# Ledger of designs, part 29: peptides against a protein of PDB entry 4X86

Target 1, 56 residues: chain A of PDB entry 4X86
Amino acid sequence: EGPQLLLSEAVSRAAKAAGARPLTSPESLSRDLEAPEVQESYRQQLRSDIQKRLQE

## One batch from the design tools (peptide; made by RFdiffusion4, then SolubleMPNN)

Design b2_p16_2_s4 (from b2_p16_2, 8 letters changed)
Fold by OpenDDE base, seed 1:
Structure b2_p16_2_s4 (fold): chain B 56 residues (1-56), chain A 16 residues (1-16)
Amino acid sequence: as target 1 above (56 residues)
Amino acid sequence: SAVEEMVRRIVEARLA
């Protein structure tokens, strides 16, 4: 339950929009960002962030 | 979407 957004996708979109390039290879970064524990942590943060924004 | 835009901005801020 909760928001269904991938951190890897979010970072990719953000990087593309900002014209930013990671110091490491995009593939390596993507792999790290797709780790299950990282994704779960992000989901929790995202849920919290959304709730905070909605309360503003 | 609004949520997508918010996430993008948050991610950009945290990566800055």
Scores: peptide ipSAE 0.065, ipTM 0.573, DockQ to the pose 0.151
Fold by OpenDDE base, seed 3:
Structure b2_p16_2_s4 (fold): chain B 56 residues (1-56), chain A 16 residues (1-16)
Amino acid sequence: as target 1 above (56 residues)
Amino acid sequence: SAVEEMVRRIVEARLA
């Protein structure tokens, strides 16, 4: 429940927009960023940030 | 606002 936005996806999109490329590969970066604890922390932060923005 | 509406749409599309 709540917003389901992947950190790995967000990073990939940001990198593409900035013209940046990972040293290894997008796949390797995604795997590293998909660690459950990392993703959960991002989800919590994202939800909080969105709630704040919706209050503006 | 327009920004608020955009964010709302994105959140609703990804709700679980």
Scores: peptide ipSAE 0.030, ipTM 0.542, DockQ to the pose 0.043; fails the geometry check
Fold by OpenDDE base, seed 4:
Structure b2_p16_2_s4 (fold): chain B 56 residues (1-56), chain A 16 residues (1-16)
Amino acid sequence: as target 1 above (56 residues)
Amino acid sequence: SAVEEMVRRIVEARLA
């Protein structure tokens, strides 16, 4: 329940928008960012951010 | 903020 956006995908999109590229392989970065605890933390943050935006 | 707008764009892209 709630936002189900992959952190790895979000970071990839953000990096592309900023013109930034990781020094490590994209696969390695994705592996780290797809860790369950990291993804869950991001989900909670995203939910909070969305709620804050709705209150603007 | 810039970060908020970034999140917004990511969310909208996924919802599209």
Scores: peptide ipSAE 0.064, ipTM 0.599, DockQ to the pose 0.073
Fold by OpenDDE base, seed 2:
Structure b2_p16_2_s4 (fold): chain B 56 residues (1-56), chain A 16 residues (1-16)
Amino acid sequence: as target 1 above (56 residues)
Amino acid sequence: SAVEEMVRRIVEARLA
């Protein structure tokens, strides 16, 4: 359980909003960001950060 | 506020 936010989706949305483009191809970036270990690390960090903010 | 607490509880439930 926990937050179900894809890192790849988050980065894509942020990049779009900022009008930024990756130095490499979008496909390569997505591949890296969708790696299970990367996504899991993001999930853990996100969960921790949200919990900290909820306590503030 | 009541709304603030409700939101907090919802978020916490989603993080559970």
Scores: peptide ipSAE 0.025, ipTM 0.486, DockQ to the pose 0.032

Design b2_p16_3_s1 (from b2_p16_3, 8 letters changed)
Fold by OpenDDE base, seed 5:
Structure b2_p16_3_s1 (fold): chain B 56 residues (1-56), chain A 16 residues (1-16)
Amino acid sequence: as target 1 above (56 residues)
Amino acid sequence: SAVDELVEALVKAYFE
């Protein structure tokens, strides 16, 4: 339950918007950022951030 | 936000 956006997707989109070039392969980035513990931490922060904004 | 800071940090880590 809750937001299930991928951190790798968010990072890739941000980098693309900034015109930044990848230093590693997309596979390497995805492997790192889609690790369960990383994704869970991101999900928690994202959920918290959304809740905070809704309370403003 | 914490999420924005995280994303920004990771962009700098994985991109030039």
Scores: peptide ipSAE 0.739, ipTM 0.928, DockQ to the pose 0.728
Fold by OpenDDE base, seed 1:
Structure b2_p16_3_s1 (fold): chain B 56 residues (1-56), chain A 16 residues (1-16)
Amino acid sequence: as target 1 above (56 residues)
Amino acid sequence: SAVDELVEALVKAYFE
């Protein structure tokens, strides 16, 4: 329930858009950013941001 | 947004 976007995907997309080059392997990035506690914090923050936008 | 700031920070951390 709620937003289920991957933080790793968001970061990768943003990096690509910026033309930035990775310092580490995609696997390393995913391992860090797809950790359950990290993803949950991201999800909560994303949900909060969306709610704020809806209230504008 | 807070998420935008987070993503931006992580891009700078993992990318050059």
Scores: peptide ipSAE 0.739, ipTM 0.928, DockQ to the pose 0.769
Fold by OpenDDE base, seed 4:
Structure b2_p16_3_s1 (fold): chain B 56 residues (1-56), chain A 16 residues (1-16)
Amino acid sequence: as target 1 above (56 residues)
Amino acid sequence: SAVDELVEALVKAYFE
């Protein structure tokens, strides 16, 4: 339940928008950022940010 | 936002 966006996807999109080039393989990035504990922390922050925006 | 700052930091960590 709640936001289910991938942190790896968000980072990749941001990097692309900035014209940045990867230092490591996409697989390495995904391995790090899609780890369950990392994704859960991201989900919680995302949810919190959404709630804050709704309160503005 | 906290997420925006996190994403930016990670971009700098994994990208040049």
Scores: peptide ipSAE 0.738, ipTM 0.928, DockQ to the pose 0.782
Fold by OpenDDE base, seed 2:
Structure b2_p16_3_s1 (fold): chain B 56 residues (1-56), chain A 16 residues (1-16)
Amino acid sequence: as target 1 above (56 residues)
Amino acid sequence: SAVDELVEALVKAYFE
């Protein structure tokens, strides 16, 4: 349980906001960043960051 | 934050 945001979505949104152009296909990016171990690491970092913010 | 740094690094890796 906890935050279940996709890292690929976060990266894509950030790139779009910056007007950056993709160097690879969206499918390739998603394959890399939605890999289970990558997504789990992201989830843990996100949860930790949220907890840190709540403690400030 | 760690997440911010991760996202920024990945933007640089996958985008120009």
Scores: peptide ipSAE 0.739, ipTM 0.928, DockQ to the pose 0.749

Design b2_p16_3_s2 (from b2_p16_3, 12 letters changed)
Fold by OpenDDE base, seed 2:
Structure b2_p16_3_s2 (fold): chain B 56 residues (1-56), chain A 16 residues (1-16)
Amino acid sequence: as target 1 above (56 residues)
Amino acid sequence: SEVDQMVEDIVKAYFE
C-alpha cells in the first residue's frame, strides 16, 4: 500500500542527471540504500510529500 | 520536498 518507489533508483537517476561520479561501487551503494529501514523512511517521506501536494 | 532533499543528500554523500 502506498508509494513503492525505490530510493536506490531515485538516487541513481539523480546522480545520472547531474553527471555525478560514484565514490563507491554500485554494489556498496545498493546495499546501503536498499536496507529495509532506509527504504521505509524514504517511502514515508514520499507518501507525506504526496499528501502535502494533494492538499495544496 | 523532504524526499527530494533526502535523495540530494545521498547523492552528495556517495557521488562527486
Scores: peptide ipSAE 0.693, ipTM 0.918, DockQ to the pose 0.809
Fold by OpenDDE base, seed 3:
Structure b2_p16_3_s2 (fold): chain B 56 residues (1-56), chain A 16 residues (1-16)
Amino acid sequence: as target 1 above (56 residues)
Amino acid sequence: SEVDQMVEDIVKAYFE
């Protein structure tokens, strides 16, 4: 339930927008950012932020 | 937003 956006995808988009180059391999980055606890923390924060925007 | 900051912090950690 709730937003199911991937943190890894968000980070990739942000990095590209900033013209930043990765310090690690894409595989290592994906492994870290797709870890369940990390993804869940992102999902919860995203949900919270969306709720805040809806209340504005 | 906090999620935007979270993403930005991760970019700074994993990218140059």
Scores: peptide ipSAE 0.693, ipTM 0.918, DockQ to the pose 0.802
Fold by OpenDDE base, seed 4:
Structure b2_p16_3_s2 (fold): chain B 56 residues (1-56), chain A 16 residues (1-16)
Amino acid sequence: as target 1 above (56 residues)
Amino acid sequence: SEVDQMVEDIVKAYFE
């Protein structure tokens, strides 16, 4: 439940917007960013940030 | 935001 956005996708979008090039393989990056603990941290922060914005 | 900063930090770590 909650936001279902992937950190890996957010990072990819941000990198592309900045014109940045990856230092490692896409597979290695995805493995790191899609790790359960990392994704959960992202989800929690995202949810919290959304709630903060709703209160502004 | 915290999540934006998290994303930015990761971009800096994995991209040039």
Scores: peptide ipSAE 0.693, ipTM 0.918, DockQ to the pose 0.787
Fold by OpenDDE base, seed 1:
Parts: structure tokens; C-alpha cells; sequence
Structure b2_p16_3_s2 (fold): chain B 56 residues (1-56), chain A 16 residues (1-16)
């Protein structure tokens, strides 16, 4: 139920768009960003933001 | 949005 976008994917896209260079390996970054509690926080924020936008 | 800010903060922390 709800959005299923990965935080790691969102960060990757944003970094690429900005032309930014990673300070750590992609694997290390992905491990941090795919941690269950981090991903859940992202999902909840995304869900909330979508709901707010739908109410505008 | 909050989620956009979260992503931006992470980019700033892990990228240069």
C-alpha cells in the first residue's frame, strides 16, 4: 500500500541531475539508504507529501 | 516538500 520508490534511487537521480560526485562507494551509500528505518521514513514523508499535494 | 528536502540533505552529506 502506498508509494514504493526507493530513497537510494531518488538520491541517485538527484545527484546525477546536480552532477555531484559520491564521497563513498555506491554500495556503501545504498546500504545506508536502504536501511529499513530510513526507507520507511522516506516512504512516510513521500506519502504525506502526496496527500498534501492532492488536497491543494 | 519534506521528501525533497530529505533527498537534498542526503545528497549534500554523501556527495561533493
Amino acid sequence: as target 1 above (56 residues)
Amino acid sequence: SEVDQMVEDIVKAYFE
Scores: peptide ipSAE 0.692, ipTM 0.918, DockQ to the pose 0.796

Design b2_p16_3_s3 (from b2_p16_3, 9 letters changed)
Fold by OpenDDE base, seed 4:
Structure b2_p16_3_s3 (fold): chain B 56 residues (1-56), chain A 16 residues (1-16)
Amino acid sequence: as target 1 above (56 residues)
Amino acid sequence: SEVDKMVEELVKAYTE
C-alpha cells in the first residue's frame, strides 16, 4: 500500500550527485536494487522515517 | 495521508 518507490532510480540519482560509480555496471546495480523485497523494504523504511520526523 | 504525500513528492524528486 502507498506510493511506489523506484529505489534503483533514487540510488542512481544519489550516486550521480556524489560522483560515485558502481564497481560492476549501472545496469547490474539497478537489477539488484529492483528486487521486490529490497524495494518494499526501502519504501517501508522511508515511510517510517518520515512518520518519525513528523510525529505522524 | 500526509506521509504518503511526502513519499510521493520524494519519488518525484528522485525520478525526475
Scores: peptide ipSAE 0.032, ipTM 0.560, DockQ to the pose 0.063
Fold by OpenDDE base, seed 3:
Structure b2_p16_3_s3 (fold): chain B 56 residues (1-56), chain A 16 residues (1-16)
Amino acid sequence: as target 1 above (56 residues)
Amino acid sequence: SEVDKMVEELVKAYTE
């Protein structure tokens, strides 16, 4: 529940901005980043970090 | 919630 975080898109955008390229392939990286447990962990961490900033 | 709205805005900022 909540907003859908696009971790794979965020990483791809960051990599492009930094001029970095995956060692294997963009598709392989996307598959790893799109794993449900990874996506959920990222969402939880991001939400937690935002809450911490709001409390400062 | 306010946090959810902020998450949505962050996603937009990084993916647009």
Scores: peptide ipSAE 0.033, ipTM 0.550, DockQ to the pose 0.063
Fold by OpenDDE base, seed 1:
Structure b2_p16_3_s3 (fold): chain B 56 residues (1-56), chain A 16 residues (1-16)
Amino acid sequence: as target 1 above (56 residues)
Amino acid sequence: SEVDKMVEELVKAYTE
């Protein structure tokens, strides 16, 4: 339920913009970020943050 | 919901 997030892509973009590189392989990082529980937590946090900003 | 729409827009902005 709710909008689907692409956390791995979001992190990749942020890393590129900051010129940051993971200590491990990008594939290992992506695997961790693609875990369902991690992505769900990110979605919930993002929704919560937006609600707080809108005072909802 | 409105919040869901905003989440979707944020995802788009960070995943170009």
Scores: peptide ipSAE 0.035, ipTM 0.559, DockQ to the pose 0.064
Fold by OpenDDE base, seed 2:
Structure b2_p16_3_s3 (fold): chain B 56 residues (1-56), chain A 16 residues (1-16)
Amino acid sequence: as target 1 above (56 residues)
Amino acid sequence: SEVDKMVEELVKAYTE
C-alpha cells in the first residue's frame, strides 16, 4: 500500500554515507538483509518506532 | 500511509 522501505537499501546507503564496509561481500550482506523474515521484522519495528515517537 | 512516508523520508535524511 504505502511506501516500502527495504532494510538492505537502508543499510547500504547508511554504510556508504559512513564509509563503512562489510566484512563479507556486499552481495552476501544484501542477501541476508533481504531475507523475508528480516525485512518484515525491520519494517514492523521501524513503523512501530515512528508511531510511538509521533504518539499515534 | 503517512507513517510509512515519514519512515522513508527519515531514513533518506540520515543516509544522504
Scores: peptide ipSAE 0.032, ipTM 0.549, DockQ to the pose 0.076

Design b2_p16_3_s4 (from b2_p16_3, 7 letters changed)
Fold by OpenDDE base, seed 2:
Structure b2_p16_3_s4 (fold): chain B 56 residues (1-56), chain A 16 residues (1-16)
Amino acid sequence: as target 1 above (56 residues)
Amino acid sequence: SAVDQLVEELVKAYTE
């Protein structure tokens, strides 16, 4: 539980901020980024990165 | 610190 940030949402925000456009269609990119396995990998990496920050 | 507390809450948010 708790607030979750989808990888697709994170990428969309970053792309918007940078004025970047995906090589593929936004819909295709969102579909790939919203895949459960991709989202899980992102969650794990984010957790790991945050934990590393706490140790620094 | 406040920053550490925020980071810890983020960890919890993505571990639950």
Scores: peptide ipSAE 0.036, ipTM 0.569, DockQ to the pose 0.040
Fold by OpenDDE base, seed 3:
Structure b2_p16_3_s4 (fold): chain B 56 residues (1-56), chain A 16 residues (1-16)
Amino acid sequence: as target 1 above (56 residues)
Amino acid sequence: SAVDQLVEELVKAYTE
């Protein structure tokens, strides 16, 4: 349905907004953050956070 | 509201 935001993309955007750069290459960081188990955990947390905001 | 509708769509995107 709607577009999905990957954890790697979220981290990259946050880093740019803060003017921070990773110690490793962006590609290496993205590869680590795109691990299925990591992405799934992020998806679940994001889902939970959004649901909580709907209840406010 | 428009904000609520947007949030609901985001929930749908991450609940499948």
Scores: peptide ipSAE 0.034, ipTM 0.564, DockQ to the pose 0.040
Fold by OpenDDE base, seed 5:
Structure b2_p16_3_s4 (fold): chain B 56 residues (1-56), chain A 16 residues (1-16)
Amino acid sequence: as target 1 above (56 residues)
Amino acid sequence: SAVDQLVEELVKAYTE
């Protein structure tokens, strides 16, 4: 299977690319984004979005 | 296409 991307990694990369910094520490943000329920929601959303794009 | 292949692999990675 393909590589998996954590929400925390995705957000960190996006923030870095945009030159944005969270108001809280990056570690705190990563911790929150690595919560299982948050990651699962992201996985589901990402899967849905990707499937929609495949169907376009 | 290359894009389709990439998307398919990503779908596989996040499918149950």
Scores: peptide ipSAE 0.038, ipTM 0.578, DockQ to the pose 0.041
Fold by OpenDDE base, seed 4:
Structure b2_p16_3_s4 (fold): chain B 56 residues (1-56), chain A 16 residues (1-16)
Amino acid sequence: as target 1 above (56 residues)
Amino acid sequence: SAVDQLVEELVKAYTE
């Protein structure tokens, strides 16, 4: 329907902006963050945050 | 506003 934002992508962008690098491989971190249960929780939070912004 | 419309589209994408 619309663009799907992944938690792994959000974390990667944030880490890059902050100049932070994980001790483990980026691929390993992305794999963990892309787990369905983790992504679902992020989706719910993102939905809530977006709705809050609409109220501002 | 245009920004509000974009946000609304994002809401739709994650409200299924």
Scores: peptide ipSAE 0.036, ipTM 0.571, DockQ to the pose 0.038

Design b2_p16_4_s1 (from b2_p16_4, 7 letters changed)
Fold by OpenDDE base, seed 1:
Structure b2_p16_4_s1 (fold): chain B 56 residues (1-56), chain A 16 residues (1-16)
Amino acid sequence: as target 1 above (56 residues)
Amino acid sequence: ALSREELIELALKATL
């Protein structure tokens, strides 16, 4: 239910587009982004943000 | 360079 987007994929694409690089190693970042609680937090944030945009 | 949270925010904004 709700938006299904891989956090790691979203960050990879966004960082590339912005020319941004992580403070830590890509490997360390990937571990963080693939943590279930971090992925779920992202999903909830995205869902909330979409809902807010729809209410505008 | 960006932190994890900054990168997540970047991803959120890019997705919307």
Scores: peptide ipSAE 0.743, ipTM 0.922, DockQ to the pose 0.595
Fold by OpenDDE base, seed 4:
Structure b2_p16_4_s1 (fold): chain B 56 residues (1-56), chain A 16 residues (1-16)
Amino acid sequence: as target 1 above (56 residues)
Amino acid sequence: ALSREELIELALKATL
């Protein structure tokens, strides 16, 4: 139900496009982004943001 | 360099 984008993949693409680097090691960042609660939070934020765009 | 939260925000904006 809802968006099914992987947070880790989205961050990787966005960071690359922006030329951004993480404050911590890539390995530490990956562990954080793969945590289920972090992934779920991202999904909810994305869903909410999409709804806001639809209301514009 | 960006924090985890900043990177997530970047990803959200890029996805939309």
Scores: peptide ipSAE 0.742, ipTM 0.922, DockQ to the pose 0.594
Fold by OpenDDE base, seed 2:
Structure b2_p16_4_s1 (fold): chain B 56 residues (1-56), chain A 16 residues (1-16)
Amino acid sequence: as target 1 above (56 residues)
Amino acid sequence: ALSREELIELALKATL
């Protein structure tokens, strides 16, 4: 339940759109973004931000 | 270049 967008996918498309590159290696970044706890943290942040927008 | 946290923030803003 709630937002289901994958963090790795979100970062990939956002970085591409902005022409941004990571400070660390792409492999290191991918490991971080695919970690379950990092994905869950992102989901919670996204849910919170959406709720804030709905309350505006 | 951007840090992991900066990239996540970028993704959050782009998604909303």
Scores: peptide ipSAE 0.742, ipTM 0.922, DockQ to the pose 0.599
Fold by OpenDDE base, seed 3:
Structure b2_p16_4_s1 (fold): chain B 56 residues (1-56), chain A 16 residues (1-16)
Amino acid sequence: as target 1 above (56 residues)
Amino acid sequence: ALSREELIELALKATL
């Protein structure tokens, strides 16, 4: 149910597209992004933003 | 370079 994008994957793709680099090491960033609460927060934000777009 | 939160924002915008 709902969006099922992994945050770590989304960040990786977006960062590459923008030519952006993290402040910390990729390994450290991955640990942060793979935390369950962070992943869940991202899912909720994405779901909310999609709903907002659908209202436009 | 970008922080974790900035990267998440970037990801959200790219996904939408």
Scores: peptide ipSAE 0.742, ipTM 0.922, DockQ to the pose 0.603

Design b2_p16_5_s1 (from b2_p16_5, 11 letters changed)
Fold by OpenDDE base, seed 1:
Structure b2_p16_5_s1 (fold): chain B 56 residues (1-56), chain A 16 residues (1-16)
Amino acid sequence: as target 1 above (56 residues)
Amino acid sequence: SAYDAMVEAYVKAYFE
């Protein structure tokens, strides 16, 4: 339950939109950002922010 | 938003 967007995907989208150049391989970035504790922190923040928007 | 700030932080960390 809740948002399931990967942090790695969000970061990649943002970087692409900014035309930023990657400093490491896509695989390395994905591996780092898919670490359970990192992804869970992102999921919690995203969920919280969505809830805030729903209350606006 | 908090999640946006987190995303931006990682963009700056992994991209230039």
Scores: peptide ipSAE 0.652, ipTM 0.908, DockQ to the pose 0.750; fails the geometry check
Fold by OpenDDE base, seed 5:
Structure b2_p16_5_s1 (fold): chain B 56 residues (1-56), chain A 16 residues (1-16)
Amino acid sequence: as target 1 above (56 residues)
Amino acid sequence: SAYDAMVEAYVKAYFE
């Protein structure tokens, strides 16, 4: 339940849009950013921001 | 947005 966007996906898309070059392998990035506690922090912030926008 | 700030932080950490 709630937002299901992956932080790893969001970061990859943002980096691509900026033309930034990766410092690590895609696998390393995914491993770090798909860690449950990291993804949960992102999910919480995303959910909070969506709620804020709904209040506007 | 907080989630945007978080994304940007990780972009800077893992990309150049």
Scores: peptide ipSAE 0.651, ipTM 0.908, DockQ to the pose 0.762
Fold by OpenDDE base, seed 3:
Structure b2_p16_5_s1 (fold): chain B 56 residues (1-56), chain A 16 residues (1-16)
Amino acid sequence: as target 1 above (56 residues)
Amino acid sequence: SAYDAMVEAYVKAYFE
């Protein structure tokens, strides 16, 4: 339940939009950013930020 | 936002 966006996907999209070049392989990026504790932190912050905006 | 800050931090870490 809640946001299902991946941090790795968000980072990749942002980098692409900025024209930035990767310093590592996509697999390495996904391995790091899809670690459970990292993804959970991102999910919690995303959810919290959405709630804050809804209450503004 | 906090989640945007996270995204930008990791962009800087993994991209040039």
Scores: peptide ipSAE 0.651, ipTM 0.908, DockQ to the pose 0.762
Fold by OpenDDE base, seed 2:
Structure b2_p16_5_s1 (fold): chain B 56 residues (1-56), chain A 16 residues (1-16)
Amino acid sequence: as target 1 above (56 residues)
Amino acid sequence: SAYDAMVEAYVKAYFE
């Protein structure tokens, strides 16, 4: 339960919005950023930030 | 926010 957004997707969208050029292939980026421990850290931070916003 | 900071850190690591 909770937010299920992918860090790799968030990073790709942010880079595209900034006009930044990738240093590696999309596949390599996804492999690194979809590692379980990395994705879990992102999910926890996103959840925490949403909760903070709701408390304001 | 913490998740924004994390996203930006990885943008800078994987993009130029």
Scores: peptide ipSAE 0.649, ipTM 0.907, DockQ to the pose 0.760

Design b2_p16_5_s2 (from b2_p16_5, 12 letters changed)
Fold by OpenDDE base, seed 4:
Structure b2_p16_5_s2 (fold): chain B 56 residues (1-56), chain A 16 residues (1-16)
Amino acid sequence: as target 1 above (56 residues)
Amino acid sequence: SAYDAMVQSYVDAHFE
């Protein structure tokens, strides 16, 4: 339940927008950013930030 | 926002 945006997707889009180049292979990047604990932390933070925006 | 900062942190760590 809640936002299901992937950290890996957000990072990839941000890097692309900045014209940045990956330091590691796509597979390594995906492995790091799609790790369950990392994704869960991102999901919780995103949810929290959305709630904060709704309270503004 | 905190999630934006988190995203940027990972960009900085994995990209040049």
Scores: peptide ipSAE 0.654, ipTM 0.906, DockQ to the pose 0.775
Fold by OpenDDE base, seed 2:
Structure b2_p16_5_s2 (fold): chain B 56 residues (1-56), chain A 16 residues (1-16)
Amino acid sequence: as target 1 above (56 residues)
Amino acid sequence: SAYDAMVQSYVDAHFE
C-alpha cells in the first residue's frame, strides 16, 4: 500500500510545465522511467517525504 | 524533497 504515482507521469508533467522537449520518444521514456527498480525507488522516496511532512 | 530531486534529475536527463 501507499502512494503509487508513476515517475514517468511526474517527469512528463514537470517537463510539460517547463515547456521542455523530449530527447527521446515517449515509448523510450516510459521504458526507462517505468522500470520496476526505478519506480520502486521513486515510490519509497515519495512515501518517505510524505511521512516527513506529516511529522512536521 | 528527495522525490522532487529525483524527478528533476530525470527531466534534465531526458528533456531539453
Scores: peptide ipSAE 0.654, ipTM 0.906, DockQ to the pose 0.764
Fold by OpenDDE base, seed 5:
Structure b2_p16_5_s2 (fold): chain B 56 residues (1-56), chain A 16 residues (1-16)
Amino acid sequence: as target 1 above (56 residues)
Amino acid sequence: SAYDAMVQSYVDAHFE
């Protein structure tokens, strides 16, 4: 339940839009960004930001 | 937004 956007997907899209080159392998990037604690922090932040907009 | 800032921080850390 709630937003299910992945941090890894968001980072990949942002980097692609900026034409930025990865410093590490895709596997290493995924391992870092898809760690449960990191993804949960992102999910909480995203949910919080959505709630803020709903209150505006 | 805060989630955008979080995304950007990881872009900066993992990309050049």
Scores: peptide ipSAE 0.654, ipTM 0.906, DockQ to the pose 0.772
Fold by OpenDDE base, seed 3:
Structure b2_p16_5_s2 (fold): chain B 56 residues (1-56), chain A 16 residues (1-16)
Amino acid sequence: as target 1 above (56 residues)
Amino acid sequence: SAYDAMVQSYVDAHFE
């Protein structure tokens, strides 16, 4: 449960908004950003930041 | 936010 936005999705959104061009293939990007440990770290941080915002 | 900073770091690493 909780936030489940993929890091890869967040990165893609940010890059698109900035008009940035990929340096690697989508496959390589997914491999790096969808690694379980990386995604879990992102999920935890996202959850933590949401909680902080709710307390402000 | 920390998660935004994390996202941006990966943007910088994988995009030009």
Scores: peptide ipSAE 0.655, ipTM 0.906, DockQ to the pose 0.780

